# Designs tried in a protein design run: peptides against a protein of PDB entry 3NZW. Part 165

Target 1, 212 residues: chain A of PDB entry 3NZW
Amino acid sequence: TTTLAFRFQGGIIVAVDSRATAGNWVASQTVKKVIEINPFLLGTMAGGAADCQFWETWLGSQCRLHELREKERISVAAASKILSNLVYQYKGAGLSMGTMICGYTRKEGPTIYYVDSDGTRLKGDIFCVGSGQTFAYGVLDSNYKWDLSVEDALYLGKRSILAAAHRDAYSGGSVNLYHVTEDGWIYHGNHDVGELFWKVKEEEGSFNNVIG
Target 2, 222 residues: chain B of PDB entry 3NZW
Amino acid sequence: QFNPYGDNGGTILGIAGEDFAVLAGDTRNITDYSINSRYEPKVFDCGDNIVMSANGFAADGDALVKRFKNSVKWYHFDHNDKKLSINSAARNIQHLLYGKRFFPYYVHTIIAGLDEDGKGAVYSFDPVGSYEREQCRAGGAAASLIMPFLDNQVNFKNQYEPGTNGKVKKPLKYLSVEEVIKLVRDSFTSATERHIQVGDGLEILIVTKDGVRKEFYELKRD

## One batch from the design tools (peptide; made by RFdiffusion4, then SolubleMPNN)

Design b2_p22_1_s2 (from b2_p22_1, 13 letters changed)
Fold by OpenDDE base, seed 4:
Structure b2_p22_1_s2 (fold): chain B 212 residues (1-212), chain C 222 residues (1-222), chain A 22 residues (1-22)
Amino acid sequence: as target 1 above (212 residues)
Amino acid sequence: as target 2 above (222 residues)
Amino acid sequence: KSYFDLQAYLAAKEAAEAFDAA
């Protein structure tokens, strides 16, 4: 898995691969590793597929209950804290989760929290999470600027996942791309890694380790 | 070391069409190298036009299917006989599986039916309840043999339009029920030749708007 | 079990094996 999220002047970019594995077996190339919790809040999934799907879906229900009770959208801080508290209760039980809770509220602005099954909860501007994270960071950190245009930021997110998909055998399939703004998240499509690779190679003259 | 799990072999296969879905399974039940039964159905009509199979350890599979069938009954009771949608069924099954997260059902679960728009739907589950809606999925002993074939024949992976020098992929299209049944039969016939845990009989459940139809075909009895 | 990455798979496998060994 490779997931990433970063803040920039235009909001948040979220990009994830879509490969699921069982050891050396590619179980799926089409897994949705982003949960749309609400129109303003996304969760990313890395680690155990069932753990992430179950608990992030549960989180969605908790967020909805909050909105119904408080008549206000849940904050990114509160949503991430709910999840963090939950996984902490299961600490040592063998949950495997590496998640990013990404959202936009008027009070917080664009916000990213990293939450994992070890009980870590971090607020930050840039996170890459998964087995391919180091490959994604290599591209992302080298090209990241706060002042990126939305177009350039979307491309950078996509390109960083592509780099990870190229080098990490456990990442691949496609890139799912999101842009989070004050008006909510916008889905920017599913990009097949195979097609994207050749396109990027041709346009950039990159990936010169591959002939053809 | 005590192993609470058995492996009863077999293979299951789901394919979604445009307005139908198919879930198929062989009827062989095996332990190690001993055939327990040559006709033990593992694909079930659960009501509400939902078919289900949980392949792997048969005791766990039967338990899971029974629990799901009970869940359907309770759903009807609580909701004035409202039909359970396939997406709601998938969520329910996730909860059944994840409820045993630390002592899982040792099964690969597939359900098939129609979505709320009348489109064919196949959902596959891991032992602990991760799930995905897919156009096709193979599960069980010969899944590794069949799944690449399905990728090619259902999803047209690695197929290109002639004369395009591999630049244009073959367009996705739905298969007819006849094409799907043929594909299922070919898949299981091939699997039977290469895997000892697959054989004897093939039961195919076809879900349409008119209900569930069952077909049976003989497989090799070696 | 389905895993998004190898690390999660290995961790879950180790946990399961440890439970069986206990």
Scores: peptide ipSAE 0.032, ipTM 0.784, DockQ to the pose 0.078
Fold by OpenDDE base, seed 2:
Structure b2_p22_1_s2 (fold): chain B 212 residues (1-212), chain C 222 residues (1-222), chain A 22 residues (1-22)
Amino acid sequence: as target 1 above (212 residues)
Amino acid sequence: as target 2 above (222 residues)
Amino acid sequence: KSYFDLQAYLAAKEAAEAFDAA
């Protein structure tokens, strides 16, 4: 898995691969590793598929209950804290989760929290999470600027996942791409890694380790 | 050391069509190298036009299917005989599986039916309840043999339009019931030839708007 | 089990092995 999220002047970019594995077996190439909690809040999934899917879905329910009770959208801080508190209760039980809670509230602005099953909760501007994270960081850190255009930021997110998919055997399938703004998240499509690879290679003259 | 899990072998396969879905399974049940039964159905009509199979450790599979069937009954009771949708069924099964997260059902679960738009739907589950809606899925002993075949024949992976020098992929299209049944039969026939845990019989449940139809085919008994 | 990454798989494997060892 490779997931990433980063803040920039235009909001948040979220990009994830879609491969699931069971050991050396590719279980799926089409997994949705982003949960759309609400129109303004996303959760990313890395680690155990069931743990992430179950508890982030549960988180979605808790967020909705908050909205109904408090008659306001839950904050990204509060949503991430709910998840963090939950996984902390299961600390040592063997949950495997690496998640980013990404969203926009008027109070917080664009916000990213990293939450994992070890009980770590971090607020930050840039996170890559998963077995391919180092490959994604290599591209992302090299090209990241706060002042990126939305177009450049989207491309950078997509390109970083592509780099990880190329080098990490446990990442691949497609890139699901999101842009989070004050108006909510926007889905920017599913990009097949195979097609994207050849396109990027041709356009950039990159990936020269592969003969065209 | 005591292993609470067995492996009863077998293989299951789901394919979604445009307005139908199929879920198929062989009828062989084994332990190690011993055939326990040559006819032990593992694909079940659960009502509400939902078919289900949980392949792996048969005791766990049977328990899970029974619990789901009970869940369907309770759903009807609580919701004035409302039909359980396939997506709601998938969520229910997730909860059943994840409820045993720390002592899982040792099964690969597949359900098939029609979605609310009348389109074919297949959902697959891991032992602890992660699930995905897919066009096709193989599970069980021969899944590693069948799944690549399905990728090629259902999803047309690695197929290209002639004369395009491999640049234009074959367009996706829905398969007919007859085409799907043929693919299922071919898949299981091939699996039976290469895997000792697959054989004896093939039961196919076909879900349409008109209900669930069952078909049975003989497989090799060796 | 389905896993998104190797670390999750390894963790689950260790847990399973611990169960088998117990």
Scores: peptide ipSAE 0.035, ipTM 0.796, DockQ to the pose 0.077; fails the geometry check
Fold by OpenDDE base, seed 5:
Structure b2_p22_1_s2 (fold): chain B 212 residues (1-212), chain C 222 residues (1-222), chain A 22 residues (1-22)
Amino acid sequence: as target 1 above (212 residues)
Amino acid sequence: as target 2 above (222 residues)
Amino acid sequence: KSYFDLQAYLAAKEAAEAFDAA
């Protein structure tokens, strides 16, 4: 798995691969590693598929209950804290989760929290999470700047996942791409890694380790 | 080392069509190298036009299917005999599986039916309840032998339009029920030849708007 | 969408087995 999220002048970019593996077996190439919690809030999934899918779906329900009770959208801080508190209750039980809670509220603006099953909760501007995270960071960190255009930021997110998909055997399938703004998240499509690789190679003149 | 799990082998396969879905399984039940039964059905009609199989440790599979069937009954009771949708069934099964997260059912679960639009639907679950909707899935002992074949024949992976120099993929299209049944039969006959835990009989449940029908085919009995 | 991590599954299985062994 490779997931990433970063803040920039235009909001938040979220990009994830879609491969699931069971050891050396590719279980799926079409897994959705982003949960759309509400129109303004996303969760990413890395680690145990069931743990992430179950608890982030549960989180979605908790967020909806908050909205119903409080008559306002839940904050990203509060949503991430709910998840963090939950996984902390299961500390030592063997949950495997590496998640990012990404969203926008009027109070907070664009916000990213990292939450994992070890009980870590971090607010930050840039996170890559998963077995391919180091490959993604290599591309992302080298090209990141706050003043990226939306177009460049979307491309950078996509390109960083592509780099990880190329080098990490546990990452691949496709890139799912999101842009989070003050008006909510926008889905920017599913990009097959095979097709994307050749396109990027041609356009950039990159990936010269692979013969075209 | 105490192992609470057995492995009863077998293989299951789901394929979604346009307005139908199929869920198939062999009828062999085995422990190690000993055949326990040559006809032990593992694909079940659960009501509400939902078919289910949980392949792996048979005791866990049977328990899970029984719990789901009970859930369907309770759903009807609580909701004035409302039909359980396939997506709601999938969510329910997730909760059943994840409820045993720390002592999982040792099974690969597949359900098949029609979605709310009348389109074929297949959902596949891991032992702890992660799930996705797919066009096809094989589970169990010979899944690794069958899935690549399904990728090629259902999802048209690595197939290209002639004369395009591999640049244009074969377009996706739905298969007819007859084509799907043929693929299922070919898959299981091939798997039976290469895997000792697959054989004896093939039971196929076909879900349409008119309900569930069952077909049976003999497999190799060696 | 299922994100099956075998290592997590195996770890969960081992944990389940370890729990049953404990």
Scores: peptide ipSAE 0.029, ipTM 0.769, DockQ to the pose 0.072; fails the geometry check
Fold by OpenDDE base, seed 3:
Structure b2_p22_1_s2 (fold): chain B 212 residues (1-212), chain C 222 residues (1-222), chain A 22 residues (1-22)
Amino acid sequence: as target 1 above (212 residues)
Amino acid sequence: as target 2 above (222 residues)
Amino acid sequence: KSYFDLQAYLAAKEAAEAFDAA
């Protein structure tokens, strides 16, 4: 898995691969590793598929309950704290989760929290999470600027996942791409890694380690 | 060391069509090298136009299917006989599986039906309740043999338009029910030849707007 | 078991092996 999220002047970019594995077996190439919690809040999934899917879905329910009770959308801070508290209660039980809670509220602005099954909760501007995270960071950190255009930011997110998919055997399938703004998240499509690779190679003259 | 799990072999296969879905399974039940039964159905009509199979350890599979069937009954009771949608069924099954997260059902679960738009739907589950809607999925002993075949024949992977020098992929299209049934039969026939835990009989449940139809075909009894 | 990444798989494998060893 490779997931990433970063803040920039235009909001948040979220990009994830779609491969699931069981050892050396590719179980799926089409897994959705982003949960749409609400129109303004996304969760990313790395680690155990069931753990992430179950608890982030549960989180969605908790967020909805908050909205109903408080008549206001839950903050990104509060949503991430709910999840963090939950996984902390299961510390040592064997949950495997590496998640990012990404969203926009008027109070917080664009916000990203990292939450993992070890009980770590971090607020930050840039996170890459999963087995391919170091490959994604290599591209992302080298090209990241706060002042990126939306177009450049979307491309950078997509390109960083592609780099990870190329180098990490446990990442691949496709890139799912999101842009989070004040008006909510926007889905920017599913990009097959195979097709994307050749396109990027041709357009950039990159990936010269592959002769084709 | 005591192993609480058995493996009863078998294979299951789901394929979603445009306005139908198919869930198929062989009828062989085996332990190690001993055939326990040549006709033990493992694909079930659960009501509300939902068919289900949980393949792996048969005791766990049967328990899970039973629990789901009970859940359907309770759903009707609580919701004035409202039909359980396939997506809600998937969520329910996730909860059943994940409820045993620390002592999982040792099964690969597949359900098939129609979504709320009348389109064919197949959902597959891991032992602890991760699930995905897919166009096709194989599960069980011969899944590794069948799944690549399904990728090629259902999803048209590695197929290109003739005369395009491999530049244009074959366009995705839905298969007819006849094409799907043929594909299922070919898949299980091939699997039976290569895997000892697959054989004897093939049951195919076809879900349409008109209900669930069952077909049976003989497989090799080796 | 479905895993998104190697770490999850390895953790689960270790847990399973530990369970089998236990």
Scores: peptide ipSAE 0.036, ipTM 0.790, DockQ to the pose 0.079; fails the geometry check

Design b2_p22_1_s3 (from b2_p22_1, 11 letters changed)
Fold by OpenDDE base, seed 4:
Formats: sequence, C-alpha cells, structure tokens
Structure b2_p22_1_s3 (fold): chain B 212 residues (1-212), chain C 222 residues (1-222), chain A 22 residues (1-22)
Amino acid sequence: as target 1 above (212 residues)
Amino acid sequence: as target 2 above (222 residues)
Amino acid sequence: KLEFNLLEFLEAKRAAEAADAA
C-alpha cells in the first residue's frame, strides 16, 4: 500500500494506490483505500483492510451523530480524536491501522491527521503511509511547494503514487486521486498504473530503467 | 498446538452480469486427502434474491450463513417485510465477520444478487469482514488458478483490439448468462484437473429479477 | 500495505496470550 496526503495553497491532495495483497498474492487491484466519511472528510487505509474499513465506516457514523447533536460539521481534529481514542482502547489487541483523516473546515482550514493503531496521532502538512511510503516521499519531497497550482498538486500526488507502485511490489493497480477544498472533496478519477506509467515515461522522459 | 480450524477445501466463483449474477461452488468436501462428501452444497439461497457462500472451514461457513439467514428474518420482522438490498446485506455480513475479529471465521465469503438498479452484483469478503463489490471473484482452494482466467475473460485483462499494436484495450462488455455459465463450467473443469480439493459436482445459482435458479453439473470424481 | 493474513494474526494472538500469561 501507498497512501499520501499533503496540504498546499489550494487545499489537500489525497492519492492512494488500489492493490491489496495476501503475502505474495495480489488479492485485488481495485480496492478503495479512501473512505468517504462524509462530503467533507476522507479517511485513508493502510494495514489491515478490515480494521480500516470497519472502524473508518464506524467513524463516519460517529461524525454524523456529532453533526446531528451539535448542528455543525465535526472538526477534523475531533474526528481524528474519536478514531484515535477508539484504537487506543484496542492497543495491544492486534489492530493494524495506518490512516490519515483529511478535511477542510472553516475553523481549521485544510487539515490532515495521521492516526495509527499504535496510538500515534499527528497533525501535519505531508504524510505518506504504507509499504511504499519511502518511494512516494522521494518524489513528493523533491517537488513539493506550498504554492503549487491545483493541477500541479494533483499531478504530484498521482506521480508520487506511481513512483511507489513502480518500486513497491505491494503497491499498484491504480491511483485514486482526491482534492479536498472548503466545499468538500472532489474525486479526480481512477488512473490505471500501467497506462499511467507509459504515459508519464513518454511525457517526462522518466523511468529510464525500463526500456519501452 | 491446538488448531481450532479445519480446511474443507472446495472452490467458489461469483460473476456479475448486466441483469443477473451467478454464484457457483463445487460440492466436494474434503479433510486433508480424504473426501468427506461428494455432494455437500456450499452455495445457498438466503432469500431476497441473495445467494451466499462462505468457503474454507465448513463449520465456520455454515455458522456464518445461518447467522446471515437469521439476520434476514429479523430484518423482515423489524422492517415490515422489506426486501434486504444486496449492499445492506454486505454491510450486515461485515458486522458478522468483524464481530469475531479476534477469532475469525476461517472463510472466504462471496454473495451475489441484484443491486437496487437491477444490475448484477458480487461482493467478496475476507475472513474479518473487509469487502468489495466486484464483477467477478474466485474463492477457496483453486482461487489462484481461476482468478487470472476470470481477469482475462470477464474483465478482458491483457486483451487488445486487433490492429492497434496493443494500444487499444478490448472494450468492456457484459457477458450473457449462457457465456457466464460456460465460463464457470470451464473454470471448474480446469480447476478439478489441477487441484485435488475441487471436484465431484458443480452447483450454480443464477439470480435474476425472476428469482434464483439452480443448475447442477457433474465434475470429475477422482 | 493493505493485507490480512489469518495465520500471522493467529500467531500474533498466541504470542500476546503467552505474554499475558507470563
């Protein structure tokens, strides 16, 4: 798995691969590793598929209850804290979760929290999470700027996942791409890694280790 | 060390069509190298045009299917005989599986039916309840043999339009029920030849708007 | 990595149980 999220002047970019594995077996190439918690909040999945899918869906229900009770959208901080508190209760039980909670509230602005099953909760501007995270960071860190255009930011997110898919055997399938703004998240499509690889190689003159 | 899990082998296969879905399974039940039964159905009509199979450890599979069937009954009771949708069924099954997160059902679960738009739907579950809607899925002993074949024949992976030098993929299209049944039969016939835990009989449940139809075919009995 | 391995899970559970008994 490779997931990433980063803040920039235009909001948040979220990009993830879609490969699920069981050991050396590719279980699926089409897994949705972004959970749409609500129109304004995204959760990413790394680690145990069931743990992430179950608890982030549960989180969606908790966020909805908050909105009904408080008559306002839940903050990203509060949403991530709910999840963090939950996983902390299961500390040592064997949950496997590496998640990013991403959203944009008027009060907080664009916000990313990393939450894992070890009880870590971190606020930050850039996170890559998963077995391919180091490969994604290599591309992302080298090209990241706060002042990226939305187009360039989307491309950078996509390109970083592509780099990870190329080098990490546990990452691949496709890139699912999201842009999070104050008005909510926007889905920017599913990009097959195979097609994307050749396109990028041709356009950039990159990936010269592969002879096409 | 005490192992609470057995493995009864077998293979299951789900394929979604445009206005139908198919869930198929062999009828062989085995422990190690001993055939327990040559006819033990593992694909079930659960009502509301939902068919289900949980393949792996048969005791766990039977328990899970029974719990789901009970859940359907309770749903009808609580909601004035409202039909359970396939997506709601999938969510329910997730909760059943994840409820045993720390002592999982040792099964690969597949359900098939029609979605709310009348389109074929197949959902696949891991042992602890992660699930995905897919066009096709193989589960069980011969899943690794069958799934690549399904990728090629259902999803047209690695198929290209002639004369395009591999630049244009074959367009996706739904298969007819006859084509799907043929594909299922070929898959299980091939699997039987290569895997000892697959054989004896093939039961296919076809879900349409008119209900669930069952077909049975003989497989090799070696 | 998005993965579930039942065998690894069971091994981890056994290890945890052994640690608690210790």
Scores: peptide ipSAE 0.018, ipTM 0.722, DockQ to the pose 0.070
Fold by OpenDDE base, seed 2:
Structure b2_p22_1_s3 (fold): chain B 212 residues (1-212), chain C 222 residues (1-222), chain A 22 residues (1-22)
Amino acid sequence: as target 1 above (212 residues)
Amino acid sequence: as target 2 above (222 residues)
Amino acid sequence: KLEFNLLEFLEAKRAAEAADAA
C-alpha cells in the first residue's frame, strides 16, 4: 500500500494506490483505500483493510451524529481524535491501521491528521503511509512546494504514487486521486498504473530502468 | 498448538452480469486428504434475491450463513417486510464478520444479487469483514488458479485489439448469462483437474429479476 | 543520480503547450 496526503496553497491532495495483497498474492487491484466519510472529510487506509474500513466507516457515523447533535460539521481535529481514542482502546489487541484523516473546515483550514493503531496522532503537512511510503516521499519531498498549482499538485500526488507502485511490490493497480477544498473533496479519477506508467515515461523521459 | 480452524476445501466463484449475477461453488467437502462429502452445497439462497457462500472452514461458513439468514428475517420484521438491498446485506455481513475480529470466521465470503438499479452485483469479504464490490471473484482452494482466468475472460485483462500492436485494449463489455455459465463451468472443470480439494459437483445459482435459479453439473470425482 | 525535477518538467510542459496554442 501507498497512501499520501499533503497540504498546499490550494488545499489538500490525497492520492492512494488500489492494490491489496495477502502475502505474495494480489488479492485485488481495485481496492478503494479512501473512505469518503462525508463531503468534506476523507480517510485513507493502510494496514488491515477490515480494520480501516470498519472503523473509518464507524467514524463516519460518529461524525454524522456530531453534525446532527451540534448542528455543525465536525472538525478534522475532533474526527481524528475520535478515531485515535477508539484505536487506543484497542491498543495491544492487534488492530492494524495507518490512516490519514483529511478535511477542510473554515475554522481549521486544510488539515491532515495521521492516526495509527499504535495510538499515534500527528498533525502535519505531508504524510506518506504504507509499504511504499519511502518511494512516494522520494518523489514528493523533492518536488513539494506550498505554492504548487492545483494541477501541479494533483500531478505530483499521482506521480508519487506511481513511483511507489513501480518500486513497491505491494502497491499498484491504480491511483485514486482527490483534491480537498473548503467546498469539499473532488474526485479526480482512477488512473491505471500500467497506462499511467507508459504515459509518464514517454512524457517525462523517466523510468529509464524500464526499456520501452 | 490447538488449531480451532479446519479447512474443508472447495472453491467458490461469483460473476456479475449486466442484469444478473452468478454465484457458484463445488460440492466437495474435505478434511486433509479425506472426502467428507461429495455433495455438500455451500451456495445458498438467503432470500431477497441474495445468494451467499462462505468458503473455508465449513463450520464457520455455515454459522455465518445462518446468522445472515436470521438477519434477513429480522430486517423484514423491523422494516415492514422491506427487501434487503445487496449493499445493505454487504454491510450487515461486514458487521457479522468483524464482530468476531479477534476470533474470525475462517472463510472467504461472496454474495451475489442485483443492486438497486437492477444491475448484477458481487461482493467479496475477507475473514474479518473487509469487502469490495467486484465484477468477479474466486474464493477458496483454487482461487489462485481461477482468478487470473477470470481477469482475462471477464475483465479482458491482457487482451488487445487485433492489429494494434498491443496498444489498444479490448473494450469491456458485459457477458451474457450463457457466456458466464460457460466460464464458470470451464473454471471449475479446470480447477478440478489441478486441485484435489475441488470436484464432485458444481452448483450454480443465477440471480435475475425473476428470482434465483439453480443449476447443477457433475465434476470429476477422482 | 540526476533526480528528475518534476517542477521543471511541468513548467516546461506548460510553456510548450502555451507556445503550441499560440
Scores: peptide ipSAE 0.034, ipTM 0.723, DockQ to the pose 0.013
Fold by OpenDDE base, seed 5:
Structure b2_p22_1_s3 (fold): chain B 212 residues (1-212), chain C 222 residues (1-222), chain A 22 residues (1-22)
Amino acid sequence: as target 1 above (212 residues)
Amino acid sequence: as target 2 above (222 residues)
Amino acid sequence: KLEFNLLEFLEAKRAAEAADAA
């Protein structure tokens, strides 16, 4: 798995691969590793598929309950704290989760929290999470600027996942791409890694280790 | 070390069509190298046009299916006999599986039915309840043999239009019921030849808007 | 990674239980 999220002048970019594995077996190439919690809030999934899917879906329900009770959208801080508190209760039980809670509220603006099953909760501007995270960071950190255009930021997110998919055997399938703005998240499609690789190679003149 | 789990072998396969879905399973039940039964059905009609199989440790599979069937009954009771949708069924099964997160059911679960738009639907689950809607899924002993074949024949992976130098993929299209049944039969026949835990009989449940029908085919009995 | 390995999970659980019993 490779997931990433970063803040920039235009909001938040979220990009994830879609491969699931069971040991050396590719279980799926089409897994949705982003949970759309609400129109303004996304959760990413890395680690145990069931743990992430179950608890982030649960989180969605908790967020909705908050909205119903408080008559306002839950903050990203509060949503991430709910999840963090939950996983902390299961500390030592063997949950495997590496998640990013990404969203926008009027109070907070664009916000990213990293939450994992070890009980870590971090607010930040840039996170890559998963077995391919180091490959993604290599591309992302090298090209990241706060002042990126939306187009460039989307491409950078996509390109970073592609790099990870190329080098990490546990990452691949496709890139799911999101842009989070003050008006909510926008889905920017599913990009097959096979097709994307050749396109990027041709356009950039990159990946010269592969002879086309 | 005490192993609370058995492995009863077998293989299951789900394929979603345009307006139908198929869930198939062999009828062999085995422990190690000993055949316990040559006809032990493992694909079940659970009501509301939902078929289910949980393949792996048979005791866990049976328990899970029973719990789900009970859930369907309770759903009807609580919701004035409202039909349980396939997506809601999937969510329910997730909760059943994840409820035993720390002592999982040792099964690969597949359900099949029609979605709310009348389109074929297949959902697959890992032992602890992660699930995905897919066009096809193989589970169990011969899943590794069958799944690549399904990728090629259902999803047309690695198939290209002639004369395009491999640049244009074969377009996706739905298969007919007859084509799917043929594909299932071929899959299980092939699997039976290569895997000792698959054989004896093949039971296919076909879900359409008219309900669930069953077909049975003999497999090799070696 | 997005994966589930039941064998590894069970082994880890057993190891944890053994450690707690120890």
Scores: peptide ipSAE 0.016, ipTM 0.709, DockQ to the pose 0.071
Fold by OpenDDE base, seed 1:
Structure b2_p22_1_s3 (fold): chain B 212 residues (1-212), chain C 222 residues (1-222), chain A 22 residues (1-22)
Amino acid sequence: as target 1 above (212 residues)
Amino acid sequence: as target 2 above (222 residues)
Amino acid sequence: KLEFNLLEFLEAKRAAEAADAA
């Protein structure tokens, strides 16, 4: 798995691969590793598929309950804290989760929290999470700046996942791409890694280690 | 070393069509190299046009299916005999599986039916309840043999339009019921030849708007 | 990566149970 999220002047970019594995077996190439918690909040998934899917879906329900009770959208800080508290209750039980909670509230602005099953909760501007994270960081860190255009930021997110998919055997399938703004998240499509690879290679003149 | 799980082998296969879905399974039940039964159905009509199979350790599979059937019953009781949708069924099964997260059902679960728009639907589950809606999924002993075949024949992976020099992929299209049945039969016939835990009989449940139909075919009995 | 390995999980559970029994 490779997931990433980063803040920039235009909001948040979220990009993830879609491969699931069971050992050396590719279980799926089409897994949705972004959970749309609500129109303004996204959760990413790495680690145990069931743990992430179950608890982040549960988180969505908790966020909805908050909205109904408080008559306002939940903050990213509060949403991430709910999840963090939950996983902490199961600490040592064997949950496997690496998640990013990404959202844009008027009060907080664009916000990213990293939450994992070890009890870590971090607020930050850039996170890559998964077995391919180091490959994604290599591309992302080299090209990241706060003043990226939305177009450039989207491309950078997509390109970083592609790099990870190329080098990490546990990442691949496709890139799912999101842009989070004050008005909510916008889905920017599913990009097959195979097709994307050749396109990028041709356009950039990159991936010269691959002949074809 | 104590092992609470057995493995009864077998293979299951789900394919969603445009306005139908199929869930198929062999009828062989085995322990190690000993055939326990040549006809032990593992695909079940659960009502509300939902068919289900939980393949792996048969005791766990049977328990899970029974729990789901009970869930359907209670759903009707609580909601004035309202039909359980396939997506709601999937969520329910997730909760059943994840409820045993720390002592999982040792099964690969697949359900098939029609979604609320009348389109074919197949959902697959891991042992602890992660699930995905897919066009096709194989599970069980011969899943590793069949799934690549399905990728090629259902999703048209590695197929290209003639005359395009491999640049244009074969377009996706729905298969007919007849095509799907043939594909299922071919899949299981092939699997039976290469895997000792698959064989004896093939039972196919076909879900349409008119209900669930069952078909049975003989497989190799060696 | 996104994965679940039942065998690994069971081994870990067994190890944890053994530790608790010790």
Scores: peptide ipSAE 0.017, ipTM 0.705, DockQ to the pose 0.067; fails the geometry check

